Peptides against a protein of PDB entry 6FRK. Designs and how they scored, part 28

Target 1, 411 residues: chain A of PDB entry 6FRK
Amino acid sequence: NEEVLNAMLKEVCTALLEADVNIKLVKQLRENVKSAIDLEEMASGLNKRKMIQHAVFKELVKLVDPGVKAWTPTKGKQNVIMFVGLQGSGKTTTCSKLAYYYQRKGWKTCLICADTFRAGAFDQLKQNATKARIPFYGSYTEMDPVIIASEGVEKFKNENFEIIIVDTSGRHKQEDSLFEEMLQVANAIQPDNIVYVMDASIGQACEAQAKAFKDKVDVASVIVTKLDGHAKGGGALSAVAATKSPIIFIGTGEHIDDFEPFKTQPFISKLLGMGDIEGLIDKVNELKLDDNEALIEKLKHGQFTLRDMYEQFQNIMKMGPFSQILGMIPGFGTDFMSKGNEQESMARLKKLMTIMDSMNDQELDSTDGAKVFSKQPGRIQRVARGSGVSTRDVQELLTQYTKFAQMVKKM

## One batch from the design tools (peptide; aimed at target 1 L326 F332 T334 D335)

Design b2_p14_2 (made by RFdiffusion4)
Pose (drawn by RFdiffusion4):
Parts: C-alpha cells; structure tokens; sequence
Structure b2_p14_2 (pose): chain A 374 residues (1-38, 47-273, 303-411), chain P 14 residues (1-14)
C-alpha cells in the first residue's frame, strides 16, 4: 500500500513538472501531501486537490478600485509578456463596468509602442496619453496622470516597458516611474508559458517595486500556467485576471477552481422529542423538581412519571431509524404525515409498532398545542 | 419554578 501511494504520487509530480510548475514546489508538494495524508481515484485526487488549494492561496485579498476616486494602476512584467495587450483589456473591462478609464504609454524604448497602445485605445474608445518624442517615461507618466487627474478619471492605467532583473538600469527606471506617479496598485503581468526562470524574475520585481496583483496572459493555448504558483509565492500577490487571446475582450477574472483543475488535468414532534430528551436527561432529577416550597402539588402521580423516564429510548429507536432529512426537518412530524410509508420502516428495524405512535401522536398533539401557547 | 410548572403540566396531560 506504500507502493500504491508513490506510483500515483510521482505521476502527479510529473503532471505538475510538465505544467511548468517549479521543481521546488513539486518536491515540496510531494512531501506535503505525503505527510498530511497520514472510488479509489477519488480518495486520492481529493487529497491532491485540497493540497493544491493550499498553494494557490496567498492569503491576500485583491486590490479593488474605489468609484469616485483616482485609482492609478501600473503594469510591470518581462519583455513580451503582454503588458500593452492586457493594458487595453483591463481599461476596456472597467470602461464597460462604468468607469472613466484612460491609458498612458510610458514606454520610451520599444519601437511602435505608442503606436500600439494608440491603436488599441482608438479601437476600444478609451482616452490615451503618450508621446512619440518624449524619451523619459518618468515624464510621460507624471504629465499623463497629472492630465487625467485634472480631468477626473477614476481608472488611470500606466503602461511600462519590458524589463528583466539583470538590467539594473531598467529596474531603477521602473522604481522611479513608480515613485513619480505613486500607483495605487502594481500589476505583474506574466506569460503562462514561462518555465523555471519565473520565480527569480518575479521575486526581483517584488523587491525593487511593490507588486500587489498578478495577471497571467496567453492561457488560451496549451500552457496550463504552472509558473503562476512561483509568482504568487514571490510577489505575495493573488491572480485577479487572466488573458485568453489576442483581442480586447479575451479577458476574464481569475477563478481558482477551474485553473487548478486544468493545471491538474413552531412546535413539532421533533421539538416535542428533544424537550422530552432533556427532561429525561434531567429525569433522574425529577426529585429536585419537587423540592420547591409550596409548589409540590403532586409527585409522580399514578406512577406515570416512571414511564415518562422510559418512553424516550423507545422513541429514540424511531430517531435511530430516521435519516437526516426527517431528523433535520423543521417539522419532523410533517415529513411522516405526508408519507405514512415512513411510519412502517421506523416500526420495522426499531421494534416499535405503528400502533404505539397513535397514542404518541395524541400525546404529541397535546404537547405541540401547549408550546405554541408557550 | 418554570421547570416545576412544566412538569406539573406534563403530569396533567399524562
């Protein structure tokens, strides 16, 4: 049985290693689902599913904008990850939700960058800012957020150039662009086909600049996006959106369950009964109930007080014979009144008859009357 | 007192 756990466990470790999941997290997840584990494919895959939900959970809720206030969003990520594409996908998302959204092109390096964001904004009917001539992104971002602030926009999305960590020149310039415009949220956009080099870049981005949200693009293809587990752990940020194509409407919020599945592949007879059950539990205590001075009108009249401390076990064979629908019903007496066929099965395996209940049903009706009167 | 009264009413019903 120790060999059936390991053959089926190394087959999921290969399923995650093929899904570009970091080898550090696969080896760690393997011995986490091995230590926490101490119709067969369900008792195993349910344990694997709960261990994955533990990893995709960063414990941090997403940053959401406030209507009636200026929200500046700054995009960061590697070269070619889809920042300019996801910039228009997000401005189009909020603009359709009713936000005064606008775009700013703070890329002064990539050829045809302002022309790219201009044509994406021209198409989606979204205001845009940028420059062919201005070579300083700190100047384009500052003079754009200033313009759209004096025009009272609510979503101001600043696009930046692609950068990698070994370029300290572009990492300083990213930190200065973030210090000039002071964004309310910084989004780390990552390609879904990224391999093992993802945790190092995503971590260096978190160190130089404050990354609070992560977007995974190019998920409409074969890439399952296992590199996102390493960006969530590195940036400490949840995934808010995913990209699912080249168009502006190929964009939707991140849901954890489908991504992990792809990455993996009035008084009743019942109340009359419980009140009785507590009066029998407090039943050997009936002599304490006759203690009150001037209140002892009677005690154990006609000896019937002894069988009121004997009927509740026989009535419990009826509850033992009851399932969770009759037991958890608001009116435990209405489930059997409509279907007196349930009065025969309760009588079979519990040894009580269907006759005994007629006297109980009268005793029930009287008890149900005095509680609604209570 | 209330539990004694409830017990008395149960006896009357029995």
Amino acid sequence: NEEVLNAMLKEVCTALLEADVNIKLVKQLRENVKSAIDNKRKMIQHAVFKELVKLVDPGVKAWTPTKGKQNVIMFVGLQGSGKTTTCSKLAYYYQRKGWKTCLICADTFRAGAFDQLKQNATKARIPFYGSYTEMDPVIIASEGVEKFKNENFEIIIVDTSGRHKQEDSLFEEMLQVANAIQPDNIVYVMDASIGQACEAQAKAFKDKVDVASVIVTKLDGHAKGGGALSAVAATKSPIIFIGTGEHIDDFEPFKTQPFISKLLGQFTLRDMYEQFQNIMKMGPFSQILGMIPGFGTDFMSKGNEQESMARLKKLMTIMDSMNDQELDSTDGAKVFSKQPGRIQRVARGSGVSTRDVQELLTQYTKFAQMVKKM
Amino acid sequence: EELAELHQKIRELL

Design b2_p14_2_s1 (made by RFdiffusion4, then SolubleMPNN; from b2_p14_2, 10 letters changed)
Fold by OpenDDE base, seed 5:
Structure b2_p14_2_s1 (fold): chain B 411 residues (1-411), chain A 14 residues (1-14)
Amino acid sequence: as target 1 above (411 residues)
Amino acid sequence: VELTNLLLELQKIL
């Protein structure tokens, strides 16, 4: 019994280390899980495998919970949010994502660029803000970040903004001059929340980095970026442990919409490779895919048309990046699609949709679309000419459709 | 399960 427990705990510890969880946290988790099971085995004849899984999950949930309630903005008030973090952490991009998130929720949101050190910082923020139609402030001539931050906060307070986000300078190293500048900015603007932005891909360096920021500035919130990459998010546990501050949001890609509120249970499920079924359900529900019932009914009847395939491609395009969707499915790790393959996959989907946009309703709504095209080869030439593609590209689409329709008939 | 299988076949095609 103890050998089986120790073997299963060794597998879990290995998987957590491969997920960039700090070795000290993994050791503590192993001891806590062992102690919890030794106490529960004395109390209840439950299945040992389920007990171990539940104990591991429960201890990981405790590692993500700092025991501190996340700061939330107050509606109808001015809320100043200061961003801090290293250069390349995704801080500037995350400022724009957070601003856009609150804007879409009906908050009057603005951005301030107080990064005077990085060449083109203000141009980058201005570009992101303009694309999202978010009001912004910054200077091309003022070199003091305290002046820019103070003037920008005062301006947007006077204009009755509810969410005022301040981006600060980030350096490649934890330099005393960077921390002093951040303290001077924080003292001048008196932020309601200080957000530490960290890159999940830095692995074991997450603890030391997060601690260095918390020891210098009053970090109250954490945002973890680049969770769409090879990082399984174990560094996020190290950041919570070091900062004693909650993760409030995660960055899941490069798009402005690749940003979501942090949820403890889905995150731990994903970290363990159990998938994010709740996040997938929430994402499907946010898309108002009411047509999923009608599709599921058609699929149950073995009916699948080129139009049904087109609608599924639209739904996938609305769900966002394929890597995120796959990373929500149990048994699909984040490694399944490199970022380069995602843009190419989306371009392929758009090309397939453009071919289908040149089809007629008789072709799209046929229960055997491939047979319609095989009976009248002139249809392939018409569609190819209409979409600006080769007849081979149309034949490849029809071959793909036929594989799907055969799969649906076997369901 | 149905959405997963559809996404898996999409991934083999893409």
Scores: peptide ipSAE 0.019, ipTM 0.491, DockQ to the pose 0.108
OpenDDE base, seeds 1, 2, 3, 4: peptide ipSAE 0.014, 0.017, 0.014, 0.014; ipTM 0.496, 0.480, 0.471, 0.490

Design b2_p14_2_s2 (made by RFdiffusion4, then SolubleMPNN; from b2_p14_2, 8 letters changed)
Fold by OpenDDE base, seed 3:
Structure b2_p14_2_s2 (fold): chain B 411 residues (1-411), chain A 14 residues (1-14)
Amino acid sequence: as target 1 above (411 residues)
Amino acid sequence: EELTKLLKEIQKIL
């Protein structure tokens, strides 16, 4: 029994190390799990695998809980949020994502570029802010980030902005001069929250990096970026352990919408490769996909139309990058969609939808849409001409639909 | 499980 436990714990520890969980945290977790497992209960024929998985899950949940409540902005107040982190962490992009998140929630949001170190930092922020219709401040002439940050914060406070995000300089390495600059900016603007932005892809370096920031500035929140890549997010555990600060958001791609509030349970489930069915359901529910109940009911009856397929493609497009959806399915790792494939997949969906936009209601609402087209091949030629595609592209769509409809009929 | 199967077939189309 102890040998079986040790073997299973070894597999879990290996999987956690492959997920970029810090070696010290993995060792501690192993000891905690071993101590939490009653070996006598394991002897009684309980599902040893489920018990170990539950114990591991519970200990991982504790590792992402710093025991500190996350800072939240106060409505109707001026909330100053300072961002800190290394260059390439996704800090500047994350500032724009957070601003856009709050703007969509009906907060009066703005962005300040206090990065004087990187040439074109202000132009990059300005470009992102302009695309999102977010007000921004920065200077092309002022070289002191303290002055820019102070002036920008004062300006936006006077204009009654509720969320004032300050992007700071990031360097390639931890340098004392960077930390002193961050302290000077923090002292001048007196932020309500300091957000450390960490790249999840740095793996085992997450602990040392996060600690270096926390030791110099009062980091109160963590945002983990690049969780759409090969990084399974184990570095996030290291960031929480080092900063003693909660993860508030995660970046899940390069798009401005590839940003979500951190949820502990879904994140740990994903880290363990258990998938995030609950987060998928929550995201589906947040989209007000009331039409999903009607779809689920149709699917239960083995009914699936071209319209139902169209609506599902719309839903996928509304959910954002398909990689996020895939990464929420148990056993689909982040690797299933290479980054180049998302835009191609979205373009493919949009092409399929454009073909269906040229279909009539009789074709769309038929319980056997492919049979409607097979009985009257002139419909294929009409749809092809209407959508500007080949008859082959329409036949490929109908072939795909037929595969779905056959699968639904087997449910 | 049915939703997972549907999503897997959506993936084969993507």
Scores: peptide ipSAE 0.021, ipTM 0.477, DockQ to the pose 0.101
OpenDDE base, seeds 1, 2, 4, 5: peptide ipSAE 0.000, 0.014, 0.018, 0.020; ipTM 0.299, 0.470, 0.455, 0.463

Design b2_p14_2_s3 (made by RFdiffusion4, then SolubleMPNN; from b2_p14_2, 9 letters changed)
Fold by OpenDDE base, seed 1:
Structure b2_p14_2_s3 (fold): chain B 411 residues (1-411), chain A 14 residues (1-14)
Amino acid sequence: as target 1 above (411 residues)
Amino acid sequence: VELTKLLQELQKIL
């Protein structure tokens, strides 16, 4: 029994190391799990795999909990949030995502670009902020990040902003000059929260990086980025252990909506390859798929229109990358769609939607859309001209629709 | 479960 336990724990430890969990944390977890498993309960014929999985799950939940309550902004107050992290961590993108999240919740939100080191940092922030209709501040001429941050914070405080997000310089390496600059900015603006942004794809380097930031700057919150199917997220455990700070949000892609509050249970379930059924249900509910009852009812009656297909393509596009949705299904690994196939699939969906945007209501709402086009071939030529595609591309869409509608009729 | 089946079948078409 002890040899079988040690073999199963070795497989779990290997899977956690392949998930970028730090080697020291995996060793400690192995000892804690071995001490928590009663060998006498394992003799009673309980599924040994489920017991080990539950013990591992419980110990991983403890590793994600720093025992510190996450900072939350106060309504009707000025809340200054400073972002810190390496270049390429997704810090600048995450500032825009967090600003947009609070704006959608009815907070008066703004962005400050205090990144003077990276050429085009302010243009990138300005582009993202303008697309999201978020007020922004920065300079093309001022080179001192302390001056820019101080002036921007003062301006937005005087304008009664509730959420003031400050993006700082990121560097490629842990350099003393970066930490000195971050400390000078933090001392000047006196932030209510310092957010460390970590790239989940850096693997075993997460501990050393997170520790280096915490040893120099009072990190109070962590955001983990690039949880889009390539990073298994084990580095998040290393960030919590090193910073002693809670994960508050996760970045799940490139879109401004690919940002969600951190949930411990779904995250650990996904890390263990159990799937994220709760997050799948929550994403399905957030899509206001109340129209899914009407769709499911239509599907039960074998009715499926080109409009119903268009609405499903819109829902898939709102869900974000299809790889993430699949990675929430138990037994579908995150690697099931390569990045190349995902961009190609999204471009293909967008092309199909552009063809359908050139269809009329009679064509879209027909229970036999393919027959409407087959009876009047001039419709195919009209739609092809309207969408800037070939008549063959329209025929391929109608062939795909017919195949799908026939499958729905068999359900 | 019904949505996951629908998504899997959409993936076979994409």
Scores: peptide ipSAE 0.025, ipTM 0.495, DockQ to the pose 0.116
OpenDDE base, seeds 2, 3, 4, 5: peptide ipSAE 0.020, 0.011, 0.013, 0.016; ipTM 0.518, 0.463, 0.461, 0.464

Design b2_p14_2_s4 (made by RFdiffusion4, then SolubleMPNN; from b2_p14_2, 9 letters changed)
Fold by OpenDDE base, seed 1:
Structure b2_p14_2_s4 (fold): chain B 411 residues (1-411), chain A 14 residues (1-14)
Amino acid sequence: as target 1 above (411 residues)
Amino acid sequence: VELTKLLLEIQKIL
């Protein structure tokens, strides 16, 4: 029945608009989905919802594909990557994330701060680069971004760097002066790739912003940021449509590791609220839970130590915002955890880890850590003094550990 | 899947 199809498509269109998908793209998608659905197959008793969902999925995959192969750096060459985007897009943070990503893959990577407009831009880049052990260049005295970018690129070319990332000035608005400055920098350094950084949280403004950048500079790649928040990433479709450039990476939080290569299938699955089981599996595998075989083997034997609990807390902290992990599970909405509860839970985890840092190997590696402490109460007082907490806080940790160890024994 | 269940149960206790 065409009325039932139209009603279901209206719900899908509403959900896509709530996911920040551009209204023109939603209209076009609705027409394309209508043309792709055989109404005769819908009459044959196939699950109408699955058929519509598959047709929508297929058309969204086409909207994310610009038909252009993503630029990739060449090993053993000097690759200059220029970043462009508005102020507050996460551009500077994303430069550091991309540099760290390539450094972890064994590329000789560096960062250049050509942002002369924002006070403290160079200090922020220097702080991020120093934490990640990434070489950096910039100036406190030079005000011309063309000079800084040119000198920095020349320096790092002469030092045989393979990945040379140039962070440029952002503005709060699409100002002609920003685009002129970006064009002057691009002409001076001759970048191999220009990366447009877009904030996913700007919603319907993504199309007009992405178009304004593409009309002025040769954007060849897109990075989408702030996919950890309320933004479902529908603005990414608008960026691809406007720039005709592929999404190469996504930013999934504030940590330097909250950065991943763009995968079309997981992204569209998440956008549709189907969950991201593949990204959950990949994120669980990226934790280098090679210790997971040993942990899984221990768990199969009902063994769980305080060290095993500590390692799991480290893994949770490495996974980034727990709200994202939940948002990857089908049926857990992205809003299931308020940001306030997450910071409090992370502070609580960090407090528990600080208590465990004051434990010895005999206490950490015992298959019954709670019994070790119960037999010798002087251990509780030692750990409490070492971690600067009450004896009650240590007893609460041991009570939590005992609950976990009992759950593991039931698995 | 079992690790995800464990992480979810960890979160309920935190």
Scores: peptide ipSAE 0.021, ipTM 0.508, DockQ to the pose 0.111
OpenDDE base, seeds 2, 3, 4, 5: peptide ipSAE 0.019, 0.019, 0.019, 0.012; ipTM 0.510, 0.523, 0.521, 0.496

Design b2_p14_3 (made by RFdiffusion4)
Pose (drawn by RFdiffusion4):
Structure b2_p14_3 (pose): chain A 374 residues (1-38, 47-273, 303-411), chain P 14 residues (1-14)
Amino acid sequence: NEEVLNAMLKEVCTALLEADVNIKLVKQLRENVKSAIDNKRKMIQHAVFKELVKLVDPGVKAWTPTKGKQNVIMFVGLQGSGKTTTCSKLAYYYQRKGWKTCLICADTFRAGAFDQLKQNATKARIPFYGSYTEMDPVIIASEGVEKFKNENFEIIIVDTSGRHKQEDSLFEEMLQVANAIQPDNIVYVMDASIGQACEAQAKAFKDKVDVASVIVTKLDGHAKGGGALSAVAATKSPIIFIGTGEHIDDFEPFKTQPFISKLLGQFTLRDMYEQFQNIMKMGPFSQILGMIPGFGTDFMSKGNEQESMARLKKLMTIMDSMNDQELDSTDGAKVFSKQPGRIQRVARGSGVSTRDVQELLTQYTKFAQMVKKM
Amino acid sequence: EELAEMYQQIRELL
């Protein structure tokens, strides 16, 4: 049985290693689901599913904008990850939700970058800012957020150039662009086909600049996007959106369950009964109930007080014979009145007859009356 | 007192 756990566990470790999941997290997840584990494919895959939900959970809720206030969003990520594409996908998303959205092109390096964001904004009917001539992105971002602030826009999305960590020049310039415009949220856009080099770059981005949200693009293909577990752990940020194509409307919010599945592959007879059950529990205590001075009108009249401390176990063989629909019903008496066929099965395996209930049903009706009167 | 009164009422109904 120890060999059936390991053959089926190394087959999921290969399923995650092929899904570009970091080898550090696969080896760690393997011994996490091994230590926490101490119709067969369901008792195993349910334990694997709960261990994955533990990893995709960063514990941090997403940054959401406020209507009627200026929200500046700054995009960061590697070269070619889809920043300019996801910039128009997001401005189009909120603009359709009713936000005064605008775009700014703060890329002064990549050829045809302003022309790219201009044509994406021209098509989606979204205001845009940028420059062919201005070579300083701190100047383009500052003079753009200033312009769209004096025009009272609610979503101001600043696009930046692609950068990698070994370039300290572009990491300083990214920190200065973030310090000039002071964004309310910084989004780390990552390609879904990224391999093992993801945790190092995503971590260096978190260190130089405050990353609060992560977007995973190019998920409409074969890439399952296992590199996102390493960006969530590195940036401490949840995934808010995913990209699912080249167009502007190929964009939707991140849901954890489908991504993990792809990455993996009035008084009733019942109340009359419980009140009785507590009067029998408090039944050996009936002599305490006759204690009150001037209140002892009677005690154990006709000896029938002894069987009121004996009927509740026989009535419990009826509850023992009851399932969760009759037991958890608001009116435990209405489930059997409509279907007196349930009065025969309760009588079979519990040894009580269907006759005994007629005297109980009269006793029930009287009890049900004096509680609605209570 | 209230629990004794409830008990008396249940006894009268028995």

Design b2_p14_3_s1 (made by RFdiffusion4, then SolubleMPNN; from b2_p14_3, 9 letters changed)
Fold by OpenDDE base, seed 1:
Structure b2_p14_3_s1 (fold): chain B 411 residues (1-411), chain A 14 residues (1-14)
Amino acid sequence: as target 1 above (411 residues)
Amino acid sequence: TELTKLLLEIEKLL
């Protein structure tokens, strides 16, 4: 029934608009989905919802593909990567994230601060670079970004750096002076790649901004930031459509590790509220839990200790905001955890860890930690006194541990 | 995958 199809497509279009997908793209997608759905197959008792979802998914995958292969740096060469974008887009933070990403992969990476407009830009870059142990260049006295960029690129070329990232000045508005400065910098340093950094939270403004940058500078790659917030990433489709350039990475938080290579399938799955199980698995695997093999082997044998639980709490804290992790789970909407609940959950984890810090190795490494405490109630009182909590708080922790240990035994 | 399931269940209990 065409009416049922139109109703379901209206719901999908509403959800895509609420995901910051550009209204023109949503209209085009609706038409493309209508043309791709065989109404005769819908009559044969196939799950109409799954068919529509698959058609929508396929058309969104096409919208995020510019038909252009992403630029990749060449190993053993000097690759100059120029960053462009508005002030507040997360550009400077993203330069550090990209530098750190390549450094962790064994690339000789450096950062150049060519932002002369923003007071403290060089101090911010220097702070980020120093924390990540990334070599950096900039000036406190030179005001011409072309001179700084040229000198920095020359220096790091002479030092045989493989990845040379140039951060440029952002502006609050699309000003001609910004684009002239960016063009002068680009002409001076001759970058191998120009990366446009876009804030996903600007919603419907993504198209106009991305177009303005592409019309002035040869944007070859896009990085989308602030996908940890309320932004469902629909603006990314607008950026690809306007720049005709691939998304190469996404920023998924404020931490330097909150940065991942763009994957089409997980991104579209998340955009549709299907969750991102693959990204969750990847994020868990990227934690390089050297103990992960040992833990997996214990889990296969139905063994789970209080120490294993403590290590998992540390891992959860390393994964970043609980809101992001929950937003990767199918059926947990992006709004399910308010920022308030996340701070409370982290405080609760820290409290549980503090209780466990007052346990001894016999208690932590027991395959039946709850039974160790039940046999000798004086241990509960010791741990409670050591951690400054009630005996009830320790019993609640042991009750939670027992639930987890029972779940592991059922796996 | 089993670690991911465990982490997800930990998060549901927090």
Scores: peptide ipSAE 0.024, ipTM 0.522, DockQ to the pose 0.094
OpenDDE base, seeds 2, 3, 4, 5: peptide ipSAE 0.008, 0.014, 0.013, 0.008; ipTM 0.396, 0.452, 0.442, 0.383; seed 5 fails the geometry check

Design b2_p14_3_s2 (made by RFdiffusion4, then SolubleMPNN; from b2_p14_3, 6 letters changed)
Fold by OpenDDE base, seed 5:
Structure b2_p14_3_s2 (fold): chain B 411 residues (1-411), chain A 14 residues (1-14)
Amino acid sequence: as target 1 above (411 residues)
Amino acid sequence: KELTELYQEILKLL
């Protein structure tokens, strides 16, 4: 029994290391899991794999919980939120995403650009803020970030803004002068919350970076960015451990709405490669397919047409970034997301739709569309010519349609 | 639930 436990723990530890979880945290997790598993309960014939997986899941949930309540803005008050982070962490983009999130919830929100170090920082913030219709402040002439931050905070306090977000200059690890500037800004504006923005793609460097910020400024919240890319999220555990601060939001793409409140359970499930079936069910329910009585009635009768498949492709295009949705499916690890550019997945889906746009109503509305094409092979050639694709591409589409129609017949 | 399974199989094509 102990050999089986040690073998399974070795597999989990390897997967966590491949997910950029810090080696010290993985060792501690292994010891905690080994101590939490009663070897006598493992002898009682329960699925040993499920027991170990559940113990690992519980210990990872504890590692993401810093034991402190996340700061939340107070309605009807002026809440100053200062952003800190490395250059290239997505800090400026995340300021705009957070501002847009609160604005959509009916908060009077504004943005301040106190980044004087990076040329064009104010133009970038102004462009993002203008697109989202968010009020902004900054200077083209003032070089002191303390002056800009103080004037901007005072202005928006006097205008009764509820959420005042201050973007600061991005820092490199080795520049003490830049940490002094962040401390001067923090002392001048006295923020209600300091948010550390971390790029998840920096992997094993997350601990040392997060610690360097916490040792200089009172970081109270963490936002993790670039979780749509190659980043397996293991660096987030290191950030929580180093800052002793909760993750409050995650960035899940390049769009201003690719931003969500952090949820511990879905995040740990995804980190373990278990997917997020609950999150996927929620995303499917957001489509309100139950309001389509005609579709539901067809599905109850085991009917599924090529037109019904086309409508489901249109619905998938509304669910959000494919990288995010695919990462909710069990067995679709981050390595699968790394190979699919969002543009490539969209191009594949649009190609399939373009093939169906070259079909006629008899082909689209048939309860057995594959049989219509098999009886008259000249239809495949017509559709292929009309859509500018090979006859093989049309046959592959019909093969996939047949698979889906067989699934619907078993419902 | 059944719809979610269908959507999983569609998404696997992408």
Scores: peptide ipSAE 0.370, ipTM 0.914, DockQ to the pose 0.087
OpenDDE base, seeds 1, 2, 3, 4: peptide ipSAE 0.364, 0.359, 0.351, 0.366; ipTM 0.913, 0.910, 0.909, 0.913

